# Peptides against a protein of PDB entry 2Q3Z: the designs that were tried, part 120

Target 1, 272 residues: chain A of PDB entry 2Q3Z
Amino acid sequence: YVLTQQGFIYQGSAKFIKNIPWNFGQFEDGILDICLILLDVNPKFLKNAGRDCSRRSSPVYVGRVVSGMVNCNDDQGVLLGRWDNNYGDGVSPMSWIGSVDILRRWKNHGCQRVKYGQCWVFAAVACTVLRCLGIPTRVVTNYNSAHDQNSNLLIEYFRNEFGEIQGDKSEMIWNFHCWVESWMTRPDLQPGYEGWQALDPTPQEKSEGTYCCGPVPVRAIKEGDLSTKYDAPFVFAEVNADVVDWIQQDDGSVHKSINRSLIVGLKISTKS
Target 2, 254 residues: chain A of PDB entry 2Q3Z as posed
Amino acid sequence: YVLTQQGFIYQGSAKFIKNIPWNFGQFQDGILDICLILLDVNPKFLKNAGRDCSRRSSPVYVGRVGSGMVNCNDDQGVLLGRWDNNYGDGVSPMSWIGSVDILRRWKNHGCQRVKYGQCWVFAAVACTVLRCLGIPTRVVTNYNSAHDSNLLIEYFRNSEMIWNFHCWVESWMTRPDLQPGYEGWQALDPTPQEKSEGTYCCGPVPVRAIKEGDLSTKYDAPFVFAEVNADVVDWIQKSINRSLIVGLKISTKS

## One batch from the design tools (peptide; made by RFdiffusion4, then SolubleMPNN)

Design b2_p19_8_s2 (from b2_p19_8, 12 letters changed)
Fold by OpenDDE base, seed 1:
Structure b2_p19_8_s2 (fold): chain B 272 residues (1-272), chain A 19 residues (1-19)
Amino acid sequence: as target 1 above (272 residues)
Amino acid sequence: MKKVLVLENDERKIVLTLG
């Protein structure tokens, strides 16, 4: 999980699993320097360098910083997300085959955002950075599976009477989602939450004012301890959500259209 | 009463039933 530079990222669907080769390249020339630059341009360092540096011995702290800095939201982070199939002014997320090129582009362009990423790209870059910093990390792919009828979580989409989602927001029902898990102790939590921690660098929700997610113990998610920092409710929802489509009519009435229980049932981690 | 946590972002409304 630290030493492996080559691997696979799993994509597709639960029924049709695909993998793509990926060069993590955490030991390639200059990558460590880039990872250190990433830490030195983070908002916490810019606010108080001494305090930030004093906390870099904590994988919990570093993991949270990296989760926020892999995306360019709210900071000088690495990747800009895009999902509308309009990639003509950048690189298609589907064309990347490794983290090294992305990180080098970011540095070489003065820490300007690289266009473009999606979930597996964000996860893979985060994995490279965390491994480079000595934190055992793996990419995790979660597939939406229809099989678990007992999901207590609902993802609601609001549509107008014409079937359009209210707002310029694309229906992104993801067939899969990728994030990372990192191995660390959790001295900031009660005993027993050591081990794999989920981190999600894909910009989806703000945590404490920044687009970042985790670390949260995988054990806490499995046991339903949603009070555990960081972002347990969000990660729990990513793993156990039902999708409900609502149609809002002009009179303000809301009607439920289709219950699609998208239970996220299949988790595959990268083999190290 | 089951506690329901609603997380709303620009793209999704996530309803969590706690309990």
Scores: peptide ipSAE 0.009, ipTM 0.525, DockQ to the pose 0.089
Fold by OpenDDE base, seed 5:
Structure b2_p19_8_s2 (fold): chain B 272 residues (1-272), chain A 19 residues (1-19)
Amino acid sequence: as target 1 above (272 residues)
Amino acid sequence: MKKVLVLENDERKIVLTLG
């Protein structure tokens, strides 16, 4: 995982799985220096450099920092997310074929955010940075994933009597979502949670005031142990959220119409 | 608790949550 510079990003749908070749390029010239700059401009370093540096031996700490710094939300992070198909003032997320160009652009423009990324771009850049820092990491794609903003493990849509969805679709259903898994020990948790940890650099929810996610043991998610740090309920919902359609009547009463169990996420991870 | 099915081949690992 650390040594692999070429790989694939899985996209498409559960029925039509696609992949794109991706150059992670963690050993390309200057990439290590850029990854170190990324650490040196993180909010925790700016607040207390000595404390931040003393914690960089912890893959748990570094993983959480990288998750936050790959997106430009709340900090001098690498990528700006955009999903509205208006990319004229930047680069379309679909145009990227590797992490190296993105990281070089970020550094060469004074650590200004690169336009634009979506989930697989965020995940791929995070994978490059983590591998560069010596943390075994892989990109993971989950098909038919969900974003549960209210943390109830349900995506709720309200419909009128005509079947039209009312209100803002604040909760999103994706055809696929990408994040990373990193291998590390978890001395901060009870025994048995070492191994693959989920990290999500796509800005979706704030964790402890920053748009970051994880690390959370993949085992905890699989076993339904949502008490483990970090962000277990959120990651669990991304994989397992159910969709509930509610019919809102004129009197304000709500009736449950259809329980669409989202075809539970097909998770695909690369072995490289 | 939702059950998880893991499918692996030489190229990839697939995890299916059953619910």
Scores: peptide ipSAE 0.005, ipTM 0.424, DockQ to the pose 0.037
Fold by OpenDDE base, seed 2:
Structure b2_p19_8_s2 (fold): chain B 272 residues (1-272), chain A 19 residues (1-19)
Amino acid sequence: as target 1 above (272 residues)
Amino acid sequence: MKKVLVLENDERKIVLTLG
């Protein structure tokens, strides 16, 4: 995976899988330097450079840093997420064809956030950075599938009284999510959790105060071991969720309309 | 519309925006 510069990002739905060509470009000129800058502007480095540098030998540590730095939330990270279809002051997430341009723009503009990213863009940039840093990484696309499994995980959709999805109609409804998996040992965990680790650079939830996610062993998620660091419950939810449609009435009351159990993650497509 | 994944357990409510 480290050596692959050209690949595909899978998109679409469980019923209809699409792919987009993507240039990861981890070996293109200047990309390594940009990845090093990314490490050098991370909050942990700014707080204590010596400590941060001493930990960069750990792919676990680096993976977590990269997960946080690919998004610009709470730091000088690379990408600003936007989902409302208003991209006039930047670049539409759908317009990107590779990580290289994004990373170069970020660096060339003084590490200012690049507008804009969505899940596959975040994942792809993270993949590039991690590969550049020598960590075998692939982009993973998880498709929402409707299956009735009584999971404590709910995907909530808010609808108005007319059953219309509340929000800007221009907002893209994603039937998929993208993150990355990186191959590494986990000396910080019990034996058997080496291998693919899930990392999610899309800013969704704070982990230890930073919008980052993982690394968490894919095996742990598969086996339901939610005690494993990092962020196992979150990643588990990303792959196992029920969809709940909520209807908001005029009085502000929210009623559960339909339990659509969508098992998220039945079809994970991984191809670089 | 943002897909929101809600993971709720006794200790934490996680709201994920899918996409």
Scores: peptide ipSAE 0.018, ipTM 0.565, DockQ to the pose 0.090; fails the geometry check
Fold by OpenDDE base, seed 3:
Structure b2_p19_8_s2 (fold): chain B 272 residues (1-272), chain A 19 residues (1-19)
Amino acid sequence: as target 1 above (272 residues)
Amino acid sequence: MKKVLVLENDERKIVLTLG
């Protein structure tokens, strides 16, 4: 999980699993330096360098920083997400074949956001960075499944009368999502939550004011312990949630339109 | 197969599994 530089990113659907070859390249020339730059431009470092540096011995802290810095939301992060199939002013997310080129582009352009990423690109870059920093990490692909599990969480979305989600969001149907899992101890939690921790660098929800997610023990998610930091409810919702669509009418009234249960079925990780 | 509705814009992606 640290030494492997070549791997596969799993995509597609549960019925039709696809994979793409991916060069993580965590040991390629200059990549470690770029990862250190990534740490040195993070908001916490800029606010208090001494405090940030003192905490870099914690994989929990570093993992959370990396989750936030792989996306360019709220900071000088690496990747700009785009999902509308309009990639003419950048590189299509589907064109990437490795993390190295992305990281080099980011650094070489003065830490300017690289266009563009989607979930597997975010996850793969995060995996590279975390591995480079000595944190055992794997990319995880979660496929939607038809298996009904009891959903404990509601995700609410507001749509206009035309079914459009408020905030200029386009509806895209995805059959999978990618994030990373990192191996670490959790001295900040009760005993038993050491091991694989979920981190999601795809900018989806803000955690403590920043688009980042995790680390959260995979065990906590499996057991439904939503009190566990960080972002257990969100990660749990990604794998087990009911989606409630709210329609806002022109008069400002809001009504419930559709309740959909989200069930995540097949999980595939990169090989060590 | 349950379709996943992904709500995405240039700044945010939300993956919704429609099951």
Scores: peptide ipSAE 0.022, ipTM 0.570, DockQ to the pose 0.060; fails the geometry check

Design b2_p19_8_s3 (from b2_p19_8, 10 letters changed)
Fold by OpenDDE base, seed 2:
Structure b2_p19_8_s3 (fold): chain B 272 residues (1-272), chain A 19 residues (1-19)
Amino acid sequence: as target 1 above (272 residues)
Amino acid sequence: MKKVLVLEDEKRKVVLTTG
């Protein structure tokens, strides 16, 4: 996982799985330096450089920092997310073919956010950075991926009396979502949670005040241990949220739809 | 059964909605 520089990222839908080739390029010239710059401009370093540097030996700490810094939310991070198909003032997320150009652009423009990314771009850049820093990492695609916004492990859709979805109140299920899994020990947790850890660099929800997610043991998610740091409920919901379809009546009453719930989650790890 | 509609191109991240 560390040594591979080329791979595939899975996209599409559960029924129609697609992939794109991606150059992670973690060993290309200057990429390590850029990864170090990324660490040196993170909010924790700016607040207390000595403390930040002392913690860089922890892949847990570094993973969490990278998760936050790959997106430009709340910091001088790498990528600005955009999903509205208006990319004229930047690069379409669909146009990227590797992490190297993104990272170089970020650095060369004074750590200004690169326009634009979506989940697979965020994940791929995070994968590059983590690999560059010596953390075994792979990109993961989850189909029918839930975005739980209120930490209740439910994806709730609201419909009016006519069956029309009230978009402003409805939570989201993505056709696919990408994040990364990194291999590390978890000395900060009880024994048995070493191994693959989920990290999500796509800005979706804040964790401890920052748009970051993880690391959380994949085992904890699989076993339903939602008490495990970091962000276990959110990651669990991505792969296993219950979907509730509500119908709101004129009297304000809300009824659960009889319709079959949508199945959330189908995880596929990238192959090199 | 809930009909799930992908509202946009599968090449990009899109929201699934029930139709």
Scores: peptide ipSAE 0.027, ipTM 0.633, DockQ to the pose 0.038
Fold by OpenDDE base, seed 3:
Structure b2_p19_8_s3 (fold): chain B 272 residues (1-272), chain A 19 residues (1-19)
Amino acid sequence: as target 1 above (272 residues)
Amino acid sequence: MKKVLVLEDEKRKVVLTTG
C-alpha cells in the first residue's frame, strides 16, 4: 500500500466494472514536500500552528486534515470538484492519469485549486498524500454509493402520481463512488477499532463544519456502530442506506414505498 | 490484474478497494 506507486482505480457500475491505471507517484521528486505544504496551509495550522504540529504524529488527525485539504472547499485545498461536464476552463476529471501532475500544479500555482476533480481523483490524490506521510492507504470504490443528505440513513426519492422523480428533494445514489481506506490504530476509540479506516475527501457533506469525512473504522461500519467517530452515519449510509420512494397523490396524500430494486453499496477492495 | 477483495454486507453490497 505505501510502496506501490502504480495502481488501478475501479469505476463504472456494479454491472459493468471498469478500471483505469493511475500513477500515485508518492516517491516521485518533490511530492513529499508538496504534502508537507498541504499540511502547512491547512486551516488548523493557520489557526494554531503549535497545536496542529503537535498533533501530526496522529494518523487519525492527519487523515482528517488530508480528507479536508484534498478538496478546496473551506480552505486552500488541492482540487475543485465539478460534475456538470463543463470542463473547458480546466482539465476534465477524466483526463488525469496520476496524482503527481495534480499536486505539482497545485503547488506551482501558489496552492490554487486545480480544476477539476471527481471522486476517484479526490481519492487518488488523498491516497498519494497519505502514503507520502507513511500511512498505508488504498483507494476504495463503492458501486451504487448513496449520498445521504439529511442524515436519516435513507435515500429518498420524491415522485409524482405517475412515478416521475421530482428533483428538488431527491437524494443521490452514485453509480460508483471512491474514497480511501487507511490503516491506523484508534487510541481515541475503544479497543478493537484499529485497522482500516474510511476517509472520504470528496466534498459531499460537512463534518464538524468542514468538507471532510472520517476516519471511521471499517469495522464500525460493518457492525453498524454509528456512534463511532468520525462520520459513521454518513459512511454507513454510503454503503447501507435504504431507498424509499415517496409517491405524492393528487389529494396531497403521500405513499411510502421501500424501493427493493435499488440496492445501495457494492464495495470492492484490492490489495495490489 | 489486481486482486479484488469483495466485501458484502447484508444487502450484498461490495466496496472496491485498490492499493
Scores: peptide ipSAE 0.031, ipTM 0.492, DockQ to the pose 0.028; fails the geometry check
Fold by OpenDDE base, seed 5:
Structure b2_p19_8_s3 (fold): chain B 272 residues (1-272), chain A 19 residues (1-19)
Amino acid sequence: as target 1 above (272 residues)
Amino acid sequence: MKKVLVLEDEKRKVVLTTG
């Protein structure tokens, strides 16, 4: 979890699971220095350096900072996300084979955002940084992963009588999504929530005004304790949202159907 | 973010509409 520099990231679909090799490279030359720069350019450090530094002994605090800084939303973060297949002005997310080149590019270009990333790239870079900082971390893949945007724990589709989707797809289910889990104690929570904590560096929803997610105890997600900080409802929905189809008939009536043909959530950890 | 990639590429993140 800390010492391994080479690994695999799971991709594909629930029916056709694939993986790619990835070089995390947390002990390669200069990577630790880059991780320290990442901490020193985070918004909390810029606001109050003394306070930020005093909190760096907490893996909870550091994990949340890293989750926010791996994406370039709201700060001088590492990666810009893009999902529209237009990558001509940068590097395709599918071209990366490791975290080291990404981190070096970021640092060497004056901490300018690297183009481009998607979920597994965000997760892999976060994994590298967290491991470099001594936090046991693994990449996880969730198949049929939901993105709940309105915090109702549902993915809703609106359809006409012919089954055609009406309007823009605001809520989404991905074939796969990647994030990280980090091992830490949670002295800020009730007893029993130590262990694996989910962190998601892909910019999906804002948490306390910043595109970051977690840490949230994996146990809390499994037990449905959505009151636990941070971002339990969002992470819970990723792995356990219900899909609802709203079907409008010719007469204007609306039928609600729970769609069980698509089951949200199938989590695979790179290490168990 | 609401960005989507709809391609029949298992290496890419794609939006599913049905199972």
Scores: peptide ipSAE 0.140, ipTM 0.700, DockQ to the pose 0.041
Fold by OpenDDE base, seed 4:
Structure b2_p19_8_s3 (fold): chain B 272 residues (1-272), chain A 19 residues (1-19)
Amino acid sequence: as target 1 above (272 residues)
Amino acid sequence: MKKVLVLEDEKRKVVLTTG
């Protein structure tokens, strides 16, 4: 998980799993330097360099910083996300074949955001960075991945009597979503939460005011310990949100559909 | 099980809709 520079990222859907080759390239020339620059331009460093540097020995701290800095939301981060299929002024997320080019572009353009990324790109870049920094990391794909926006652990669909989806589709289930898991101890938590920690660099929800996510123990997610920092409810929802299909009647009444809900979460970890 | 509409373009992240 640290030494492998080539790997596969799983994509597609639960029924039609696909993969793409990816060059993580964590040992390629200059990549480590770029990762260090990434740390040196993070908001915490800019606010208090000494404090930031003193905390870089903590993979928990570094992981959280990286999750925030891989996206350009709120900072001088690496990638700008875009999902509207309009990529003419940049590079299509689907065009990337490795992290190295992305990181080099970011650095070479004065730490300007690279256009564009989506979840697997964010995850892959984060994986590269974390590996460079000596943190064992793997990309994870979750099929039928929920995005819970209101922290209720539900993905709610509202339908009219004709079955048409109504309202703001703020809450959604993705065909797939990618994030990373990093191996680290959690001295900041109760014993037993060492091991794989989920980190999500895709800008989906804010955590403590910034678009970052994790680290949260995978064990905590599996055991349903939603009190565990960081962002346990959100990550839990990604893999295990309940889907509620509401039927709104003409009288304004709302009833749960009797139809079986979509199963959220099919996790596949990369082999490399 | 609800029908999930999967868009043909599975190369990108897409929102699943339940049928």
Scores: peptide ipSAE 0.183, ipTM 0.710, DockQ to the pose 0.037

Design b2_p19_8_s4 (from b2_p19_8, 8 letters changed)
Fold by OpenDDE base, seed 5:
Formats: sequence, C-alpha cells, structure tokens
Structure b2_p19_8_s4 (fold): chain B 272 residues (1-272), chain A 19 residues (1-19)
Amino acid sequence: as target 1 above (272 residues)
Amino acid sequence: MKKELVLSNEERTVVLTTG
C-alpha cells in the first residue's frame, strides 16, 4: 500500500467489471518534490505557513488537504473534472495510464490545472500523493455509487407516465465511482475508529467550504455512525443511499414505483 | 457522442418498474 508503484483500478459496471493497469509511480524522480509543492500551495499554507507545517505530522490533516488539492476547485489543485465527452482542449480522462504524467504536467505548467479527470483519475492521483507522503492508501471502486446533494440519504427521480424524467437531474447514481482509503489512527475520535479511512478527491460536494471529503472511518460508515468527522453522511450515502422513483400520473398524482431495479453500492477495494 | 459504460464514468439511468 506504500511501496507498490504499479496496480489496477476497477471500472465498468456491476454486471461488466473491468480493470485497467495504472502506474502510481510515487517513487519516480521528482514526484516527492511535486507532492511537497502540492502541500506548499494549499490554501491553509498560504494563510498560515507555520500552522500548516506544524500539522503535517497528522495523516488526518494531510489526508484532508490532499483530498482538496487533487481537484482544482477552490485552489491551485491538480485536476479539472469533466464528464460531457468534450475533451478536445485537453486530454481525455480515459487516456491517462498513470499519475506521474499528470503530476509532472501540473508542476511544469506552474501548478495550473490539468485537463481532464474523472473519478478514477482523481482517486489514483490522490493515492500516489498519499503513498508518497508515507500514508498507506488504496483505490476503492463502488458500483452504482450515489451522489447525494441534499443530505437526505435518498436519490429521488421524478418521471411521467411515459418514463421521462421531469425537471433537472441534480442527484445521480454513477455506474462506478472511485475514491481512496488510507490507513491511520484517529486520535481526534473516540477509540475504535483507527484503520481504513475514506477520502474522496472527486469534487462532488463542499466540506467546510472546500471541495474535499474525509477522512472518515470505514467502520463508522459500516456501523451507520453519521456523526463521525469528516463527511460521514456523504460517504454513507455513496454506498447506502436509498433510491426513490416517483411516477406522476396524468391527473397530477404522484406515487412511488413498486420496484426499483437499481441497488446502490458494490464496493471493491484494491489489494495493491 | 456518449461513450460505453465499460470505458467511461457515466450516470446510470434508473429503470422504473410498476409491477
């Protein structure tokens, strides 16, 4: 989880699981320096360098900073996300084969955002950075992964009698979503929450004003302890949200669909 | 054009069943 530089990332769908090889390359030349630059351009360092540096011994603190800095939202972060299949002014997310090229491009262009990433690219770069900084980390893939935007732990769809979606589709379920889990103690929490912590660098929701997510104990998610920092409700919803399908009749009445064909959550953890 | 689900990260369409 720290020493391995080559691995696989799971993609596709629950019915058609695919994996791709990925070069994490945390020990390649210059990568450590780039990771340190990433820390030195983070908003907390720019605000108070002394305070930021004093907290870098905490994997909890560093993990949260990295989750925010891997995306370029709100800061000088690494990657710009894009999902509309229009990648002509950059690199298609599907073209990347490792984290090293991405990090080098970011640094060599004055810490300007790299175009483009999707979830596995964000996760893989985060994994590289965290491993480089000595934090045991793995990439996780969750199939049928929910994106809850209103913190109600529900994914709601409204359809007419013909099955057409009404209104804006704000909440969504991904065919797959990737994030990372890092091993650390949690002295900031009650005993028993040491171990794997979920971190999500894909810019989905803001946490304390920044597009970042975690760390949150995997145990807390499994046990449904949604009060646990950081961002337990959001991560819980990714793997456990309920899907509600609403059907509007011609008379304007609304009722729930009797059956849902989609189940949220099928998690696969990377073993290397 | 929309890429294949196996190759890209895409939003799932929820299928409604009325039973």
Scores: peptide ipSAE 0.047, ipTM 0.639, DockQ to the pose 0.036
Fold by OpenDDE base, seed 3:
Structure b2_p19_8_s4 (fold): chain B 272 residues (1-272), chain A 19 residues (1-19)
Amino acid sequence: as target 1 above (272 residues)
Amino acid sequence: MKKELVLSNEERTVVLTTG
């Protein structure tokens, strides 16, 4: 989880699992230096360099910083996300084969955001950075991954009487989503939450004002402890949300139905 | 925003989202 530079990232769907090869390249020349630059341009460093540096011994702190800095939302981060299939002014997210080229492009262009990334790209780059910084990290794929925007652990859709989705609701379910898990102690929490921590660098929701997510103990998610820092409700929803259909009838009546045909969450951890 | 339920397409699809 630290030494392996080559691996696979799982994609596709729950029924048709696919994978792509990925070069994490955490030990390639200059990559560690780029990771340090990433830390030195983060908003917390810019606000108070001394305080930021004093906290870099904490993998909890560093993990959260990296989660925020891998995406360029709200900061001088690495990747710009795009999901509309219009990638002509950059590199298609599907074209990347490793983290090294992305990080080098970012650094060599004055920390200008790299176009473009999607979830597996964000996760893979985060994995590289965290490994460089000595934090054991793996990429995780979750099939039927929910994006809960209102922290109610539900994915809600409005439908007409014919079952067609109505409105422009932002809550969604990805066929697959990727994030990372990092191994660390959690001295900031009660005993028992050491081990794998989920971190999600894909800019989905803001956490404490910044597009970042985690670290949150995988154990907390499994046990349903939603009070655990950081972002336990969001991560929990990614893997456990219920889908609710609000069916609108012509007479204005609404029927609430739990969609039991769609099961949220099927997590696969990588071996590399 | 363009979105579809995963039940509609099991292959990787492009979904418009915020970010």
Scores: peptide ipSAE 0.031, ipTM 0.618, DockQ to the pose 0.046
Fold by OpenDDE base, seed 1:
Formats: C-alpha cells, sequence, structure tokens
Structure b2_p19_8_s4 (fold): chain B 272 residues (1-272), chain A 19 residues (1-19)
C-alpha cells in the first residue's frame, strides 16, 4: 500500500467489472517535491503557515488537505473535473495512464489546474500523493455508487407521467465511483476507529466550505455511526442509500413508484 | 471507460480495492 508503484483501477459496472493499469509512481524523481508543493499552496498554509506545518504530522489533517487539493475547486488544486465529453482543450480523463504525468504537468505549469479528471483520476492522484507522504493508501471502486446532494440519505428520482426524469439536479447513481482508503489512527475519535479511512477527492459536495471528503472510518460506515467525522452521512449514502422514485402527474400530485434500499455490498481487496 | 449515470436497480453495491 506504500511500496507498490504500479497497480490496477477497477471500472465498468457491477455486472461487467473492468480494470486499467495505472502507474502511481510515488517514488519517481521529483514526485515527493511536487507533493510538498501541493501542501505549501493549500489554503490553510496560505492562511497560517506555522499552524499548517505544525499539523502535518497528523495523517488525519494531511488526508483532509490532500482530499481538497487534488481537485482544483476552491484552491490551486491539481485537477479540473469534467463529464460532458468536451475535452478538446485538454486531455481526456480516459487518456491518463498514471499519476506522474499529471503531477508533473501541474507543477511545471505553475500549479495551474490540469484538464481533465474524473473520479478514478482524482482517486489515483490522491493515492500517489498520500503514499508519497508515507500514508498507506489504496484506491477503492464502488459500483452502483450514490451521490446524496441534500444529506437525507435518499436518492430521489423525479419523473413525469411518462416516466421521464425531471430536474437538472436529480440525484443519480453512478455505474462506478472511485475514492481512496488510507490507514491511520484516529486519536480525534473514540477508541476502535483506527484502520482504513475513506477519503474522496472528487468534487461532489462541500465539507466545511471546501470540496473535500473524509477521513471517515470505514468501520463507522459499516456500523452506521453517522456522527463520526468527517462526512460520515455522505460516505454512508454512497454505499447505502434508500432509493425513492417519485412520479408527478399533470395535476401536480405525486406518488412513490419504487422505494428500495441499497445494500452494502461485497468488498474485495487485491494486493496488486 | 468513463463514469456514467445509471438508474436505480436491485443490484447491491460492490466495493473493490487495489493492493
Amino acid sequence: as target 1 above (272 residues)
Amino acid sequence: MKKELVLSNEERTVVLTTG
């Protein structure tokens, strides 16, 4: 989880799992220096350098900073996300084969955002950075992954009488979503929450005003402890949200068509 | 391959990790 520089990222769907090779390259020349630059341009450092540096001994603190800095939302972060298939002014997210080129481009262009990334690219770069900083980290793929936008633990579909999805901001389920898990102690929590912590660098929802997510103990998610910092409800919903399908009639009346629960699925870990 | 939106289904979530 620290020493491996090459691995695989899982993609596709639950019924058809795919994978791509990925070069994490955390020990390649200059990568550590780039990771340190990433820390030195984060908003917390710019606000109070002494305080930021004093907290860098905490994997919890560093993990949260990296989660925010891998995306360029709110800061001088690494990657700009895009999902509309218009990548002509940059690099298609599907073209990347490793983290090293992305990080070098970011640094070499004065910490300008790299175009473009999607979830597995964000996760892979975060994995590289965290490993480089000595934090055991792995990429995780969740199939049928929910994005809860209003913190109600529900994924709600709104349809008209013809079954057509309505609204520009309808909550949807992704075929797959990637984030990272990092191994760390949690002295800021009650005993027993040490171990794997989920971190999500894909800009989905703001956490305390910044597009970042985690760390949250995987154990807390499994046990349904939604009070656990950071962002337990959001991560919980990614893997276990109730799905409500609303149908609205012409007269304005609404009724539930489907009310289903997502079940926490099988977790498979490889050593590659 | 790209990330795609899907509609609700009866399939459970599946989580896979790298080594």
Scores: peptide ipSAE 0.030, ipTM 0.631, DockQ to the pose 0.042
Fold by OpenDDE base, seed 2:
Structure b2_p19_8_s4 (fold): chain B 272 residues (1-272), chain A 19 residues (1-19)
Amino acid sequence: as target 1 above (272 residues)
Amino acid sequence: MKKELVLSNEERTVVLTTG
């Protein structure tokens, strides 16, 4: 997770796990310089360079900045996400084979957003950047990953009497989702939360006004301590949110369908 | 392979990237 430049990112579904090779390339020529540029164009630096630079010794701070800057939402970030299979004006997320080309394109085009990324691309680029900056980082894949939009730890769908999903704001479960875990101490928290921290660079929900997520101790998620910063409820929901189907009747009544609880706890495994 | 919406209530699993 520190020295390796090539790896495999897991994809597919829970029942049909697949992987793709990925060149993280954190030690390739010019990549470190690009990572430093990334820091120098982040909103916090632009607002107050001295303050930003003074905090770059903190992997907590840097991790959060990188999480926000890997996506182009809200800033001069690296990647634009797209999921509608219309990639003609850019590069298909599925065509990337490494982080290096993405980062070079971003830098060479004046820090213009690169089209396009999806979760594993965001995660992989974040992994490269964090590794470049000396933070041990790995990509993780969560199957049946929830996107909680209202911080209630539920994924709610509304259906009509025929079982058809109603509305356009239904919360989502993804076949898979990727983010990163970084190893760091957490002097900003009570003792015991050092170790792997989850960071999610895919733009899903805003955290303190920015599309970023984490770092949050994996231990906190595992133990259900949602009071720990950053974004514990969101990350917890990604792995533990319950799905609720609401059946809407013509008379306006709403009923819950039967479902199985998904609050089981965080299970982390490695597969070769 | 793109990210897709699923309605599954199956258990979630976190798998680490190799390397």
Scores: peptide ipSAE 0.050, ipTM 0.770, DockQ to the pose 0.038

